Peptides against a protein of PDB entry 2QAS. Designs and how they scored, part 13

Target 1, 120 residues: chain A of PDB entry 2QAS
Amino acid sequence: PPEDLMQYEAMAQDALRGVVKAALKKAAAPGGLPEPHHLYITFKTKAAGVSGPQDLLSKYPDEMTIVLQHQYWDLAPGETFFSVTLKFGGQPKRLSVPYAALTRFYDPSVQFALQFSAPE

## One batch from the design tools (peptide; made by RFdiffusion4, then SolubleMPNN)

Design b1_p10_4_s3 (from b1_p10_4 with A2V)
Fold by OpenDDE base, seed 4:
Structure b1_p10_4_s3 (fold): chain B 120 residues (1-120), chain A 10 residues (1-10)
Amino acid sequence: as target 1 above (120 residues)
Amino acid sequence: PVPAAPANAP
């Protein structure tokens, strides 16, 4: 097949990262996500811009998955990254994750899934 | 696909 000099696949992947951002903005709006929607987000813990408690990140040296359903607080979806407070082992902790660090997005309620290639 | 085990699971 002919060589794609436009890099359409990369453009499409960037557009799809926008879906995650939009979904998080819906989750952060008053009233939260419409039931029964909830989000599973997986990201590379060593990707540039990822920040959180070192002991927590050290426990997940490659990838980490978080779920946004009923137990999340102060979700702040920015333009390049989002931050959120979650409980790990009963302790509230703050995470900041760039959209570029994502490797998977999943909403079980409608079986909607996206996969991404993230920088190492 | 099935969701990966979340770190913040109850």
Scores: peptide ipSAE 0.436, ipTM 0.876, DockQ to the pose 0.855
Fold by OpenDDE base, seed 5:
Structure b1_p10_4_s3 (fold): chain B 120 residues (1-120), chain A 10 residues (1-10)
Amino acid sequence: as target 1 above (120 residues)
Amino acid sequence: PVPAAPANAP
């Protein structure tokens, strides 16, 4: 088959990362996500730009999944990364995750799923 | 599909 020198699949994947950004902006808006929507976000913990408590990140050497439903604070979806405060073991911790580090996005309420390639 | 276990699961 002919070689795709335009890398259309990569372009499409990057465009789909925009869906995650848009969804997070909805989640950050007043009132939060409309019930029963909630988000499962998976990312590579060692990807460039990922930041958070060392003890937490060390616990998840490859990937980590977080859920945004009822217990999330100060969600700030920027243009290249988002940050959010979540509780791990009862302790509030701040995470900053570039959209480029994402590997999976899922909303169980409507079974909407996206998968991405991220830096290894 | 089934979501992976979240690290911040209550």
Scores: peptide ipSAE 0.437, ipTM 0.875, DockQ to the pose 0.852
Fold by OpenDDE base, seed 3:
Structure b1_p10_4_s3 (fold): chain B 120 residues (1-120), chain A 10 residues (1-10)
Amino acid sequence: as target 1 above (120 residues)
Amino acid sequence: PVPAAPANAP
């Protein structure tokens, strides 16, 4: 097969990452996500730009999944990354995750799923 | 598809 010099698949993946960004912006809006929508976000913990408690990230050397439903605070969806405060083991912790680090996005309420290829 | 177990699950 011919070589795709346009890298269309990569372009499509980047566009789909935009869906996650948009969804998070909705989640950050007043009132939060419209019920029963909630988000499961999986990302590579060692990806460039990922920031959070070392002890937490160490427990998930490859990838980690977080859920944004009822307990999330100060969700700040930026243009290249989002940050949010969640409770892990009852303790509030801040995470900063670049959209480029994502590997999966899922909203069980409507069974909407996206998968991404993230660099190791 | 089943969602992965979230790290922040209460």
Scores: peptide ipSAE 0.438, ipTM 0.874, DockQ to the pose 0.859
Fold by OpenDDE base, seed 1:
Structure b1_p10_4_s3 (fold): chain B 120 residues (1-120), chain A 10 residues (1-10)
Amino acid sequence: as target 1 above (120 residues)
Amino acid sequence: PVPAAPANAP
């Protein structure tokens, strides 16, 4: 097939990343996610812009998944990244994840899934 | 599909 100089696939992925951003903004609004919706988010831990406790990130050298349902705090979905406080081993920890680092998004309640190619 | 095990699972 001919070479795509427009990079439509990348554009499409960016649009889909917008879905994740929008979903997180809904989750951050007063009242949180409408039950039974909850989000599983997978991302590359070594991607540029990813920030979190070194011990936690070391435990997941490639990818890690987090779940946002009832126990998440201070969710802040920005335009390029989101940050959130979650409990790991009982300890609250802050994570900052660029949308570009995402590889998977899933809401089991309605079986809605998205998959992305993220930088290595 | 089945989601990956979340790191923040209790």
Scores: peptide ipSAE 0.437, ipTM 0.875, DockQ to the pose 0.825

Design b1_p10_4_s4 (from b1_p10_4, 3 letters changed)
Fold by OpenDDE base, seed 1:
Structure b1_p10_4_s4 (fold): chain B 120 residues (1-120), chain A 10 residues (1-10)
Amino acid sequence: as target 1 above (120 residues)
Amino acid sequence: AVPAPPANAP
């Protein structure tokens, strides 16, 4: 097939990343996610812009998944990244994840799934 | 597809 100089696939990926951003904004609104919706988000831990406790990130050298359902705090979905406080081993920790670092998004309640190609 | 186990699972 001919070479795609428009990079439509990348454009589509960006559009789909917008779905995640929108979903997180809904989750951050008063009242949180409407039950039974909950989000599983997977991302590359070594991607540029990813920030969090070193011990936690070291435990997940490639990818890690987080779940946002009832126990998440100070969710802040920005335009390029989101940050959230979650409990790991009982301890609250802050994570900052660029949407570009995402590799998977899933809402089991309606079996909605998205996959992305993230930088290595 | 089933998501991987969440790191923040209790």
Scores: peptide ipSAE 0.414, ipTM 0.860, DockQ to the pose 0.889
Fold by OpenDDE base, seed 3:
Structure b1_p10_4_s4 (fold): chain B 120 residues (1-120), chain A 10 residues (1-10)
Amino acid sequence: as target 1 above (120 residues)
Amino acid sequence: AVPAPPANAP
């Protein structure tokens, strides 16, 4: 097969990452996500730009999944990354995750799923 | 298609 010099698949993946960004912006809006929508987000913990408590990230050397449903605070969806405060083991912790680090996005309420190839 | 258990699950 001929070589795709346009890298259409990569372009499509980048566009789909935009869906996650848009969804998070909705989640950050007043009132939060419309029930029963909630988001499961999986990302590579060692990807460039990922930041958070070292002890937490160390527990997940490859990838980690977080859920945004009822307990999330100060969700700040930027243009290249989002940050959010969640409770882990009862303790609030701040995470910053670049959209490029994502490997999976899922909203079980409507069974909407996206998968991404993220570099380590 | 069920996602992995979330780390912040209460």
Scores: peptide ipSAE 0.418, ipTM 0.862, DockQ to the pose 0.896
Fold by OpenDDE base, seed 4:
Structure b1_p10_4_s4 (fold): chain B 120 residues (1-120), chain A 10 residues (1-10)
Amino acid sequence: as target 1 above (120 residues)
Amino acid sequence: AVPAPPANAP
């Protein structure tokens, strides 16, 4: 096949990262996500810009998955990263994750899934 | 594919 000098696949992946950002903004709006929608987000824990409790991140040296359904607080979806408070082992902890660190996005309510290549 | 179990699972 002919060589793609426009790098359309990369453009498409960037656009799809925008879907995650938009979904998180919906989740952060008053009333939260419309039932039964909820989000599973997987990211590379060693990617640049990822921050959180070191003991937690050390437990997941490669990838970590979080779920945003009923137990999430102060979700702040910015333009380049989002931050959120979740409970791990009953303890509230703050995570900050750049959209570029994502490897998977999934909403099981409608079986909508996205996969991404993330730099480490 | 089913996602991996979440770290913040109850």
Scores: peptide ipSAE 0.417, ipTM 0.861, DockQ to the pose 0.892
Fold by OpenDDE base, seed 5:
Structure b1_p10_4_s4 (fold): chain B 120 residues (1-120), chain A 10 residues (1-10)
Amino acid sequence: as target 1 above (120 residues)
Amino acid sequence: AVPAPPANAP
């Protein structure tokens, strides 16, 4: 088959990362997500730009999944990364995750899923 | 399906 020198699949994947950004902006808006929507976000913890408590990230050497439903604070979805405060073991911790580090996005309420390639 | 249990699961 002919070789795709345009890398259309990569372009599509990058465009789909925009869906995650848009969804997070909805989640950050007043009132939060419309029930029963909630988001499961998986990312590579060692990807460039990922930041958070070392002890937390050490527990997840490859990937980490977080859920945004009822207990999330100060969600700030920027243009290249988002940051959010979540509780781990009862302790609030701040995470900053570039959209480029994402490997999966899932909303169980409507079974909407996206998978992405991220830096290894 | 969810890939793994969420780290911040209640």
Scores: peptide ipSAE 0.412, ipTM 0.859, DockQ to the pose 0.846

Design b1_p10_5_s1 (from b1_p10_5, 6 letters changed)
Fold by OpenDDE base, seed 5:
Structure b1_p10_5_s1 (fold): chain B 120 residues (1-120), chain A 10 residues (1-10)
Amino acid sequence: as target 1 above (120 residues)
Amino acid sequence: SEAEFLAALA
């Protein structure tokens, strides 16, 4: 087939990343997500811009999944990345994840899933 | 399902 010089697939994926950003903004709004909606977010832990506790990130050298349902705090969805506080080992930890680092997004309440390609 | 999604990551 002819070469796609427009890179339509990449543009489509970027548009879908916008869905995740929008969903997180809804989650960050007063009242949080409307029940029973909750989010499973998977990302590459070594992707550029990902930051968090060294011990946590080293435990998950490739990917890790976080769940935003009942125990998350200070969710801050920015334009290029989001940050959130979650408990790991009983201690609150701050994670900052660029949307570009995402590989999966899932809302089991309605079985809505998205998958993305992220830099290795 | 949620279970299937998590299992795929394991």
Scores: peptide ipSAE 0.025, ipTM 0.608, DockQ to the pose 0.045
Fold by OpenDDE base, seed 2:
Structure b1_p10_5_s1 (fold): chain B 120 residues (1-120), chain A 10 residues (1-10)
Amino acid sequence: as target 1 above (120 residues)
Amino acid sequence: SEAEFLAALA
């Protein structure tokens, strides 16, 4: 098969990562997500740019899933990464995740799912 | 609970 020098597959995945970004921006808007929409976001915890508490990232050495439904604060979806505050160990923890680190996005309310190939 | 919002994947 011919070599794809255009990297169309990567382009497509980047476009789909844009869906996640857009969804998070909706979630960050006043009033949050329209019920019953909520987001399951899975990412590689060791991916470049991932930032968070050492204990949290150590507990999930490969990848972890966060749920954005009721217990999240200060969701800030940037252009290359998003940050959010979640409670961990009873304490609020700030987590920053590049969209490139994502491996899965899921909204159970409408069974909308996306999967991504993130760097290992 | 917190466990409901954070999960590790094998």
Scores: peptide ipSAE 0.042, ipTM 0.679, DockQ to the pose 0.034
Fold by OpenDDE base, seed 4:
Structure b1_p10_5_s1 (fold): chain B 120 residues (1-120), chain A 10 residues (1-10)
Amino acid sequence: as target 1 above (120 residues)
Amino acid sequence: SEAEFLAALA
């Protein structure tokens, strides 16, 4: 096949990261996600811009999956990253994750899945 | 449980 100088595949992947951002913005809106929608978000814990509890990130040195359904607070979906409060060991902890760090997005309710390449 | 909201992938 001919050389793609436009890098269409990369542009398409970036557009798909926008789906995650949009979904999180819906989740952060009053009332949250419409039942039974909920989100499984996987990201590289060592990716640039990722911040959270040291003990937790150390426990999961490669990838970590968080579930946004019933036990999460103060979801703040920004333009380049999102932050959310989750409980670990019974204590609330703040996580900040750049969309560029994502490797997987999944909504089990409708079996919608996305996979991404993230910086190593 | 808490484990249901957090998982490590290898």
Scores: peptide ipSAE 0.036, ipTM 0.660, DockQ to the pose 0.034
Fold by OpenDDE base, seed 1:
Structure b1_p10_5_s1 (fold): chain B 120 residues (1-120), chain A 10 residues (1-10)
Amino acid sequence: as target 1 above (120 residues)
Amino acid sequence: SEAEFLAALA
């Protein structure tokens, strides 16, 4: 097939990443997500820009899925990455994830799913 | 539970 120098597929994927960003902004708004909406977010833990507890990220060297439903705090959806506090082992941990690191987004309540290719 | 908040995919 002819070479796509425009990389349209990547552009489309990035546009869809915007859906995740928008959803997270809704989640971060006062009142949080409208019930029963909740988010499963999967990302490559070794992707550039991912940061969090070393022990946690080391435990999940490939991909990690976090759930944003009832127990998350200080969700901060920026323009290039989001950060959120979740409890692991009873301790609050701050996790920062670039949207570019995402591989999957899912809202089970309405069975809405997105999949992305992320850098290895 | 904590387990429902985190899942590793391999």
Scores: peptide ipSAE 0.036, ipTM 0.659, DockQ to the pose 0.034

Design b1_p10_5_s2 (from b1_p10_5, 6 letters changed)
Fold by OpenDDE base, seed 1:
Structure b1_p10_5_s2 (fold): chain B 120 residues (1-120), chain A 10 residues (1-10)
Amino acid sequence: as target 1 above (120 residues)
Amino acid sequence: SEAAFLASLA
């Protein structure tokens, strides 16, 4: 097929990343997500902009999935990345993830899934 | 909780 100079696939991917951002904004609003909705978010741990505890990121060198259901705090969905506090080993740890680093988004309650190509 | 973290290797 001919070369796509418009990069439509990338544009579509970005549009879909917007769904994740919107979902997280709903989750961050007062009252959180409406039950039984909860989110599984998978991302490349070595992608540019990913920030978090070194021990955690080192434990998952490729990808990791975080679950936003009942055990998360201070979810802050920005325009390019979101941050959230999760407890690991009983200690709260802050994780910041650019939407561009996402590889999967899933809401089991309604079986809604999205997949993305992320930087290696 | 550790349950909030799931691993994946490609």
Scores: peptide ipSAE 0.045, ipTM 0.643, DockQ to the pose 0.033
Fold by OpenDDE base, seed 3:
Structure b1_p10_5_s2 (fold): chain B 120 residues (1-120), chain A 10 residues (1-10)
Amino acid sequence: as target 1 above (120 residues)
Amino acid sequence: SEAAFLASLA
């Protein structure tokens, strides 16, 4: 097949990452996500820009999925990354994840799923 | 809650 010099597939993937960003912005808005929507976000823990508790990231050396439903705080969806506070081991932990690090997005309430390629 | 975290090594 002919070579795609426009890299349309990559463009499409980036656009879809925008869906996650938009969803998180809705989640961060007053009142949060409309019930029963909630988000499962999977990302590469070693991807550039990912930051969080060493113990947490070390425990999940490849990927981890965070669930944003009822137990998260200070969700801050920026333009290139989002940050959120989650409790791990009973302690609040701040996690920062670039959208580029995402590998999966899922909203069980409507069975909406997205998958992405991310840095090794 | 730790239930908010799921691991995947696949």
Scores: peptide ipSAE 0.046, ipTM 0.649, DockQ to the pose 0.033
Fold by OpenDDE base, seed 5:
Structure b1_p10_5_s2 (fold): chain B 120 residues (1-120), chain A 10 residues (1-10)
Amino acid sequence: as target 1 above (120 residues)
Amino acid sequence: SEAAFLASLA
C-alpha cells in the first residue's frame, strides 16, 4: 500500500486524546460526572511530564490506572495535562499526567474505551 | 476511602 505521508493515524489519535480532555473537563465541572459514569485512566508512569509521589510511581514502574469515581479531589484538566488529588495509603497525593502519557481511557458504565500509544 | 490503583507491565 502507498506510504502515508500525512500521518493520518497520528492525527486521529490526537483527536481522540481530545475526547479524554473533554471528558475530564466534564468530570471537573460542578456536580461531576453524571451517574453512573466513571473513568479508568491508564498512563505510563515514566513518561515525560508525569509528576507524582515517588513511592506511588515506584510501585507502578510501567503503567498505572487511576479511577475517577468517588475518591478524587481538585481535578484540574489543563490543555496539555491534567492533575488530580488521590489518596494513597490514606494520604492525599497530587498527580499530574500529560495527555500524551495516556495509554487507555475507559468508562465501564457504557463500555466506552480508547487506547493510545505513549512514549516509552 | 483510598483511590483504586491498577498496575500493568507492557
Scores: peptide ipSAE 0.047, ipTM 0.643, DockQ to the pose 0.031
Fold by OpenDDE base, seed 4:
Structure b1_p10_5_s2 (fold): chain B 120 residues (1-120), chain A 10 residues (1-10)
Amino acid sequence: as target 1 above (120 residues)
Amino acid sequence: SEAAFLASLA
């Protein structure tokens, strides 16, 4: 088969990361996500740009999944990364995750799933 | 809540 010099697969993956960004922007809008939509977001904890509580990140050296449904605050979806406040052990913790660090996105309410390659 | 965090080693 011929060589793909356009790198279409990479372009498509980047476009699909845009879906996650758009979904988070909807979640951050007034009123949040329409029920029953909620988001499971999985990311590489050691990826460049990931920031959060070291005690938490150390517990999950490969990947972790956060759930955006009822217990999240100050969701801020930027252009290259998003940040959100979640409670861990009853204490609020701030996480910042580049979209490039994502490995999975899932909305169980409609069984919509995306998978991505992320830096090791 | 820790319910918001799920470990994954995939």
Scores: peptide ipSAE 0.044, ipTM 0.647, DockQ to the pose 0.033

Design b1_p10_5_s3 (from b1_p10_5, 5 letters changed)
Fold by OpenDDE base, seed 3:
Structure b1_p10_5_s3 (fold): chain B 120 residues (1-120), chain A 10 residues (1-10)
Amino acid sequence: as target 1 above (120 residues)
Amino acid sequence: SEAAFFASLA
């Protein structure tokens, strides 16, 4: 096949990562996500820029999925990463995840799914 | 209540 010097597939993937960013920004807006929308976000726990509790990240050495529905606080969707407070083991933990670390995004309410290739 | 965390399926 012809050589793609434009790297269109990568461009498309990055554009779709923008969908996740936009969805998180909606989630962070006053009132949160409109019911019944909620988000399953999967990411590589060892990806560059991922920050969170060591015990949690150690428990999930490859990938983990977080659920943003009713139990999350201070969601801050930045331009390159988002951060959010989640309770793990009854304790609030701050998690920061670059969009580049994402591997899956899913909203069960409308069965909207995205998959991404993330750096190892 | 606790936030849900789980390993991805593959």
Scores: peptide ipSAE 0.050, ipTM 0.654, DockQ to the pose 0.033
Fold by OpenDDE base, seed 5:
Structure b1_p10_5_s3 (fold): chain B 120 residues (1-120), chain A 10 residues (1-10)
Amino acid sequence: as target 1 above (120 residues)
Amino acid sequence: SEAAFFASLA
């Protein structure tokens, strides 16, 4: 087939990353997500821009999934990355994840899923 | 309560 010089697939993926950003902004709004919606977010832990506690990231060397339902605080969805506080090992830890590092987004309440390609 | 974490290898 002819070469796609427009890179339509990449553009489509970028648009879908916008869905994740929008969903997180809804989650960060007063009142949080409307029940029973909750989010499973998977990302590459070694991707550029990912930051968080060393023990957490080292425990999950490739990718990890966080759940945003009832146990998260200070969710801050920015334009290029989001940050959130999660309790790990009994202590609150701040995690920052660029949207570009995402590999999966899932809301089991309505079985809505998105998958993305992320840099190794 | 702690947040749930899941790991996988591509």
Scores: peptide ipSAE 0.045, ipTM 0.647, DockQ to the pose 0.031
Fold by OpenDDE base, seed 1:
Structure b1_p10_5_s3 (fold): chain B 120 residues (1-120), chain A 10 residues (1-10)
Amino acid sequence: as target 1 above (120 residues)
Amino acid sequence: SEAAFFASLA
């Protein structure tokens, strides 16, 4: 096929990352996600802008998946990244993940899945 | 491959 100078694939990926952002904004609204919806979010732990507990990120040097169902706090979905508090051994830790770092998004309740190419 | 984290219940 001819060279795509419009970069349509990248634009489509950006649009689909917008779905994740919108879903997280719904999750952050009062009352949280409507049951039985819950979110599996997979991201590259070494991607630019990812921040969190050093021991956790070191334990998972490539990718990790977090689950947003009942045990999360202060979900803050911004325009370029989201942050959320999760507990590790009873201790709350803040995790910040740029949408650009995502590789997978999944809601098992309705079997909705997205896959992304993220920076290496 | 991906690794999974589930927040500990406390």
Scores: peptide ipSAE 0.051, ipTM 0.657, DockQ to the pose 0.037
Fold by OpenDDE base, seed 4:
Structure b1_p10_5_s3 (fold): chain B 120 residues (1-120), chain A 10 residues (1-10)
Amino acid sequence: as target 1 above (120 residues)
Amino acid sequence: SEAAFFASLA
């Protein structure tokens, strides 16, 4: 096939990352996500910009999945990253994840899935 | 809760 100088695949991937951002913004709005929608978000724990509790990140040195349904607080979806408070070991922990660190996004309620390449 | 965290499976 001819050389793609436009880098369409990369543009498409970036657009799809935008879906995650938009979904999180809906989740952060008053009332949260409309039931039964909920989100499974997988990301590389060592990716640039990822921050969170060391004990948790050490437990998942490659990737981890968080579930945003009933047990999360102060979801803040920014333009380049989102942050959220989750309980780990009964204690609230703040997690910050750049959209670029994502590898999977899934909403089981409608079986909507996305996969992304993330920096190693 | 702890149930909100999982290691990804290939």
Scores: peptide ipSAE 0.047, ipTM 0.641, DockQ to the pose 0.034

Design b1_p10_5_s4 (from b1_p10_5, 5 letters changed)
Fold by OpenDDE base, seed 3:
Structure b1_p10_5_s4 (fold): chain B 120 residues (1-120), chain A 10 residues (1-10)
Amino acid sequence: as target 1 above (120 residues)
Amino acid sequence: SEAAFRAALA
């Protein structure tokens, strides 16, 4: 097939990553997400820029999914990454995840799903 | 990616 010198597929993926960013910004706004919307976010734990508790990330050496519904705090969706506080084993932990590390986004309330290729 | 977008809106 002809060579795509425009890299349209990459452009499209980046645009769709923007959907996740926008959704997180809505989630971070006063009042949070409108019920019953909630977010399942999957990301590569070893991707560049991912930061969090060593014990937690070690437990999930490939990827992990976080859920933003009722139990999350201080969601801060930046332009290149977002950070959020979640409880694991009853303890609050801060995670920082670049959008580039995402592999899946899902809102079960409306069955909206996105998948992304992330660096290994 | 485009297919995923279309599928999500379907």
Scores: peptide ipSAE 0.017, ipTM 0.572, DockQ to the pose 0.104
Fold by OpenDDE base, seed 2:
Structure b1_p10_5_s4 (fold): chain B 120 residues (1-120), chain A 10 residues (1-10)
Amino acid sequence: as target 1 above (120 residues)
Amino acid sequence: SEAAFRAALA
């Protein structure tokens, strides 16, 4: 098949990553997400730009799924990455995740799912 | 399903 020099697939993926960003911005608004909406976000822990507690990231060397429902704080969705505070083992941990590191996005309340190809 | 998307939770 002809070579796609326009990189349409990549553009589409980026557009869909924009959905995640927009959703997170809604989640970051006062009052958080409108119930019963909540977000499952999966990302590659070793992707460039991912930052967080070393012990936590080491525990999950490939992927990690975080849930934004009732226990998340200081969600800050930037243009290229978002950061959020979550509790792991009862301790608050700050995570910073580039949207490019995402592999899955899911809102169980409406069964809305997105999957992305992230660098392995 | 929800379970399918949950890779690892701490």
Scores: peptide ipSAE 0.049, ipTM 0.685, DockQ to the pose 0.046
Fold by OpenDDE base, seed 5:
Structure b1_p10_5_s4 (fold): chain B 120 residues (1-120), chain A 10 residues (1-10)
Amino acid sequence: as target 1 above (120 residues)
Amino acid sequence: SEAAFRAALA
């Protein structure tokens, strides 16, 4: 088959990453997500730009999933990455995750799922 | 499954 020099699939993936960004902006707005919506976000922990506690990232060397429902603070969805404070072992930790590092986005309340390719 | 690799958040 002909080679796709336009990289349409990548364009589509980038567009879908925009959905995640928009959803996170809704989650960050006053009042948070409208119940019962909540977000499962999976990302490659070793992807460029990912930052967080070393022990946490070491525990999940490939990818990890965070849940944004009842226990998250200071969600800040930027243009290229989002950051959020979560408690691990009872201690608040700040995670910063580029949208490009995402591999899965899921809202169980409506069974809405997105999957993405991310850097190895 | 989702639960299999969900991080422990508290």
Scores: peptide ipSAE 0.056, ipTM 0.698, DockQ to the pose 0.039; fails the geometry check
Fold by OpenDDE base, seed 1:
Structure b1_p10_5_s4 (fold): chain B 120 residues (1-120), chain A 10 residues (1-10)
Amino acid sequence: as target 1 above (120 residues)
Amino acid sequence: SEAAFRAALA
């Protein structure tokens, strides 16, 4: 097939990553997400820009899924990445994840799912 | 995985 120099597929995926960003901004707003909406976010832990506790990231060397429902704090959705505090083992941990690192987004409440190709 | 994350929560 012809070579796509425009990389339309990547553009489309980036546009859909915008949905995740927008959803996170809604989640970060006062009052949080409207119930029963909640988010399952999966990302490549070794992707560039991913930052978090070494022990945690070491435990999940490939992908990690976080859930934003009742156990998250200080969600800060930036333009290129978001950060959030989650409790692991009872201890709060700060995690920063670039949207480019995402591989899956899911809201079980309405069965809305997105899948992305992230850098290996 | 979701299960792994839930297990990590205290």
Scores: peptide ipSAE 0.049, ipTM 0.689, DockQ to the pose 0.035

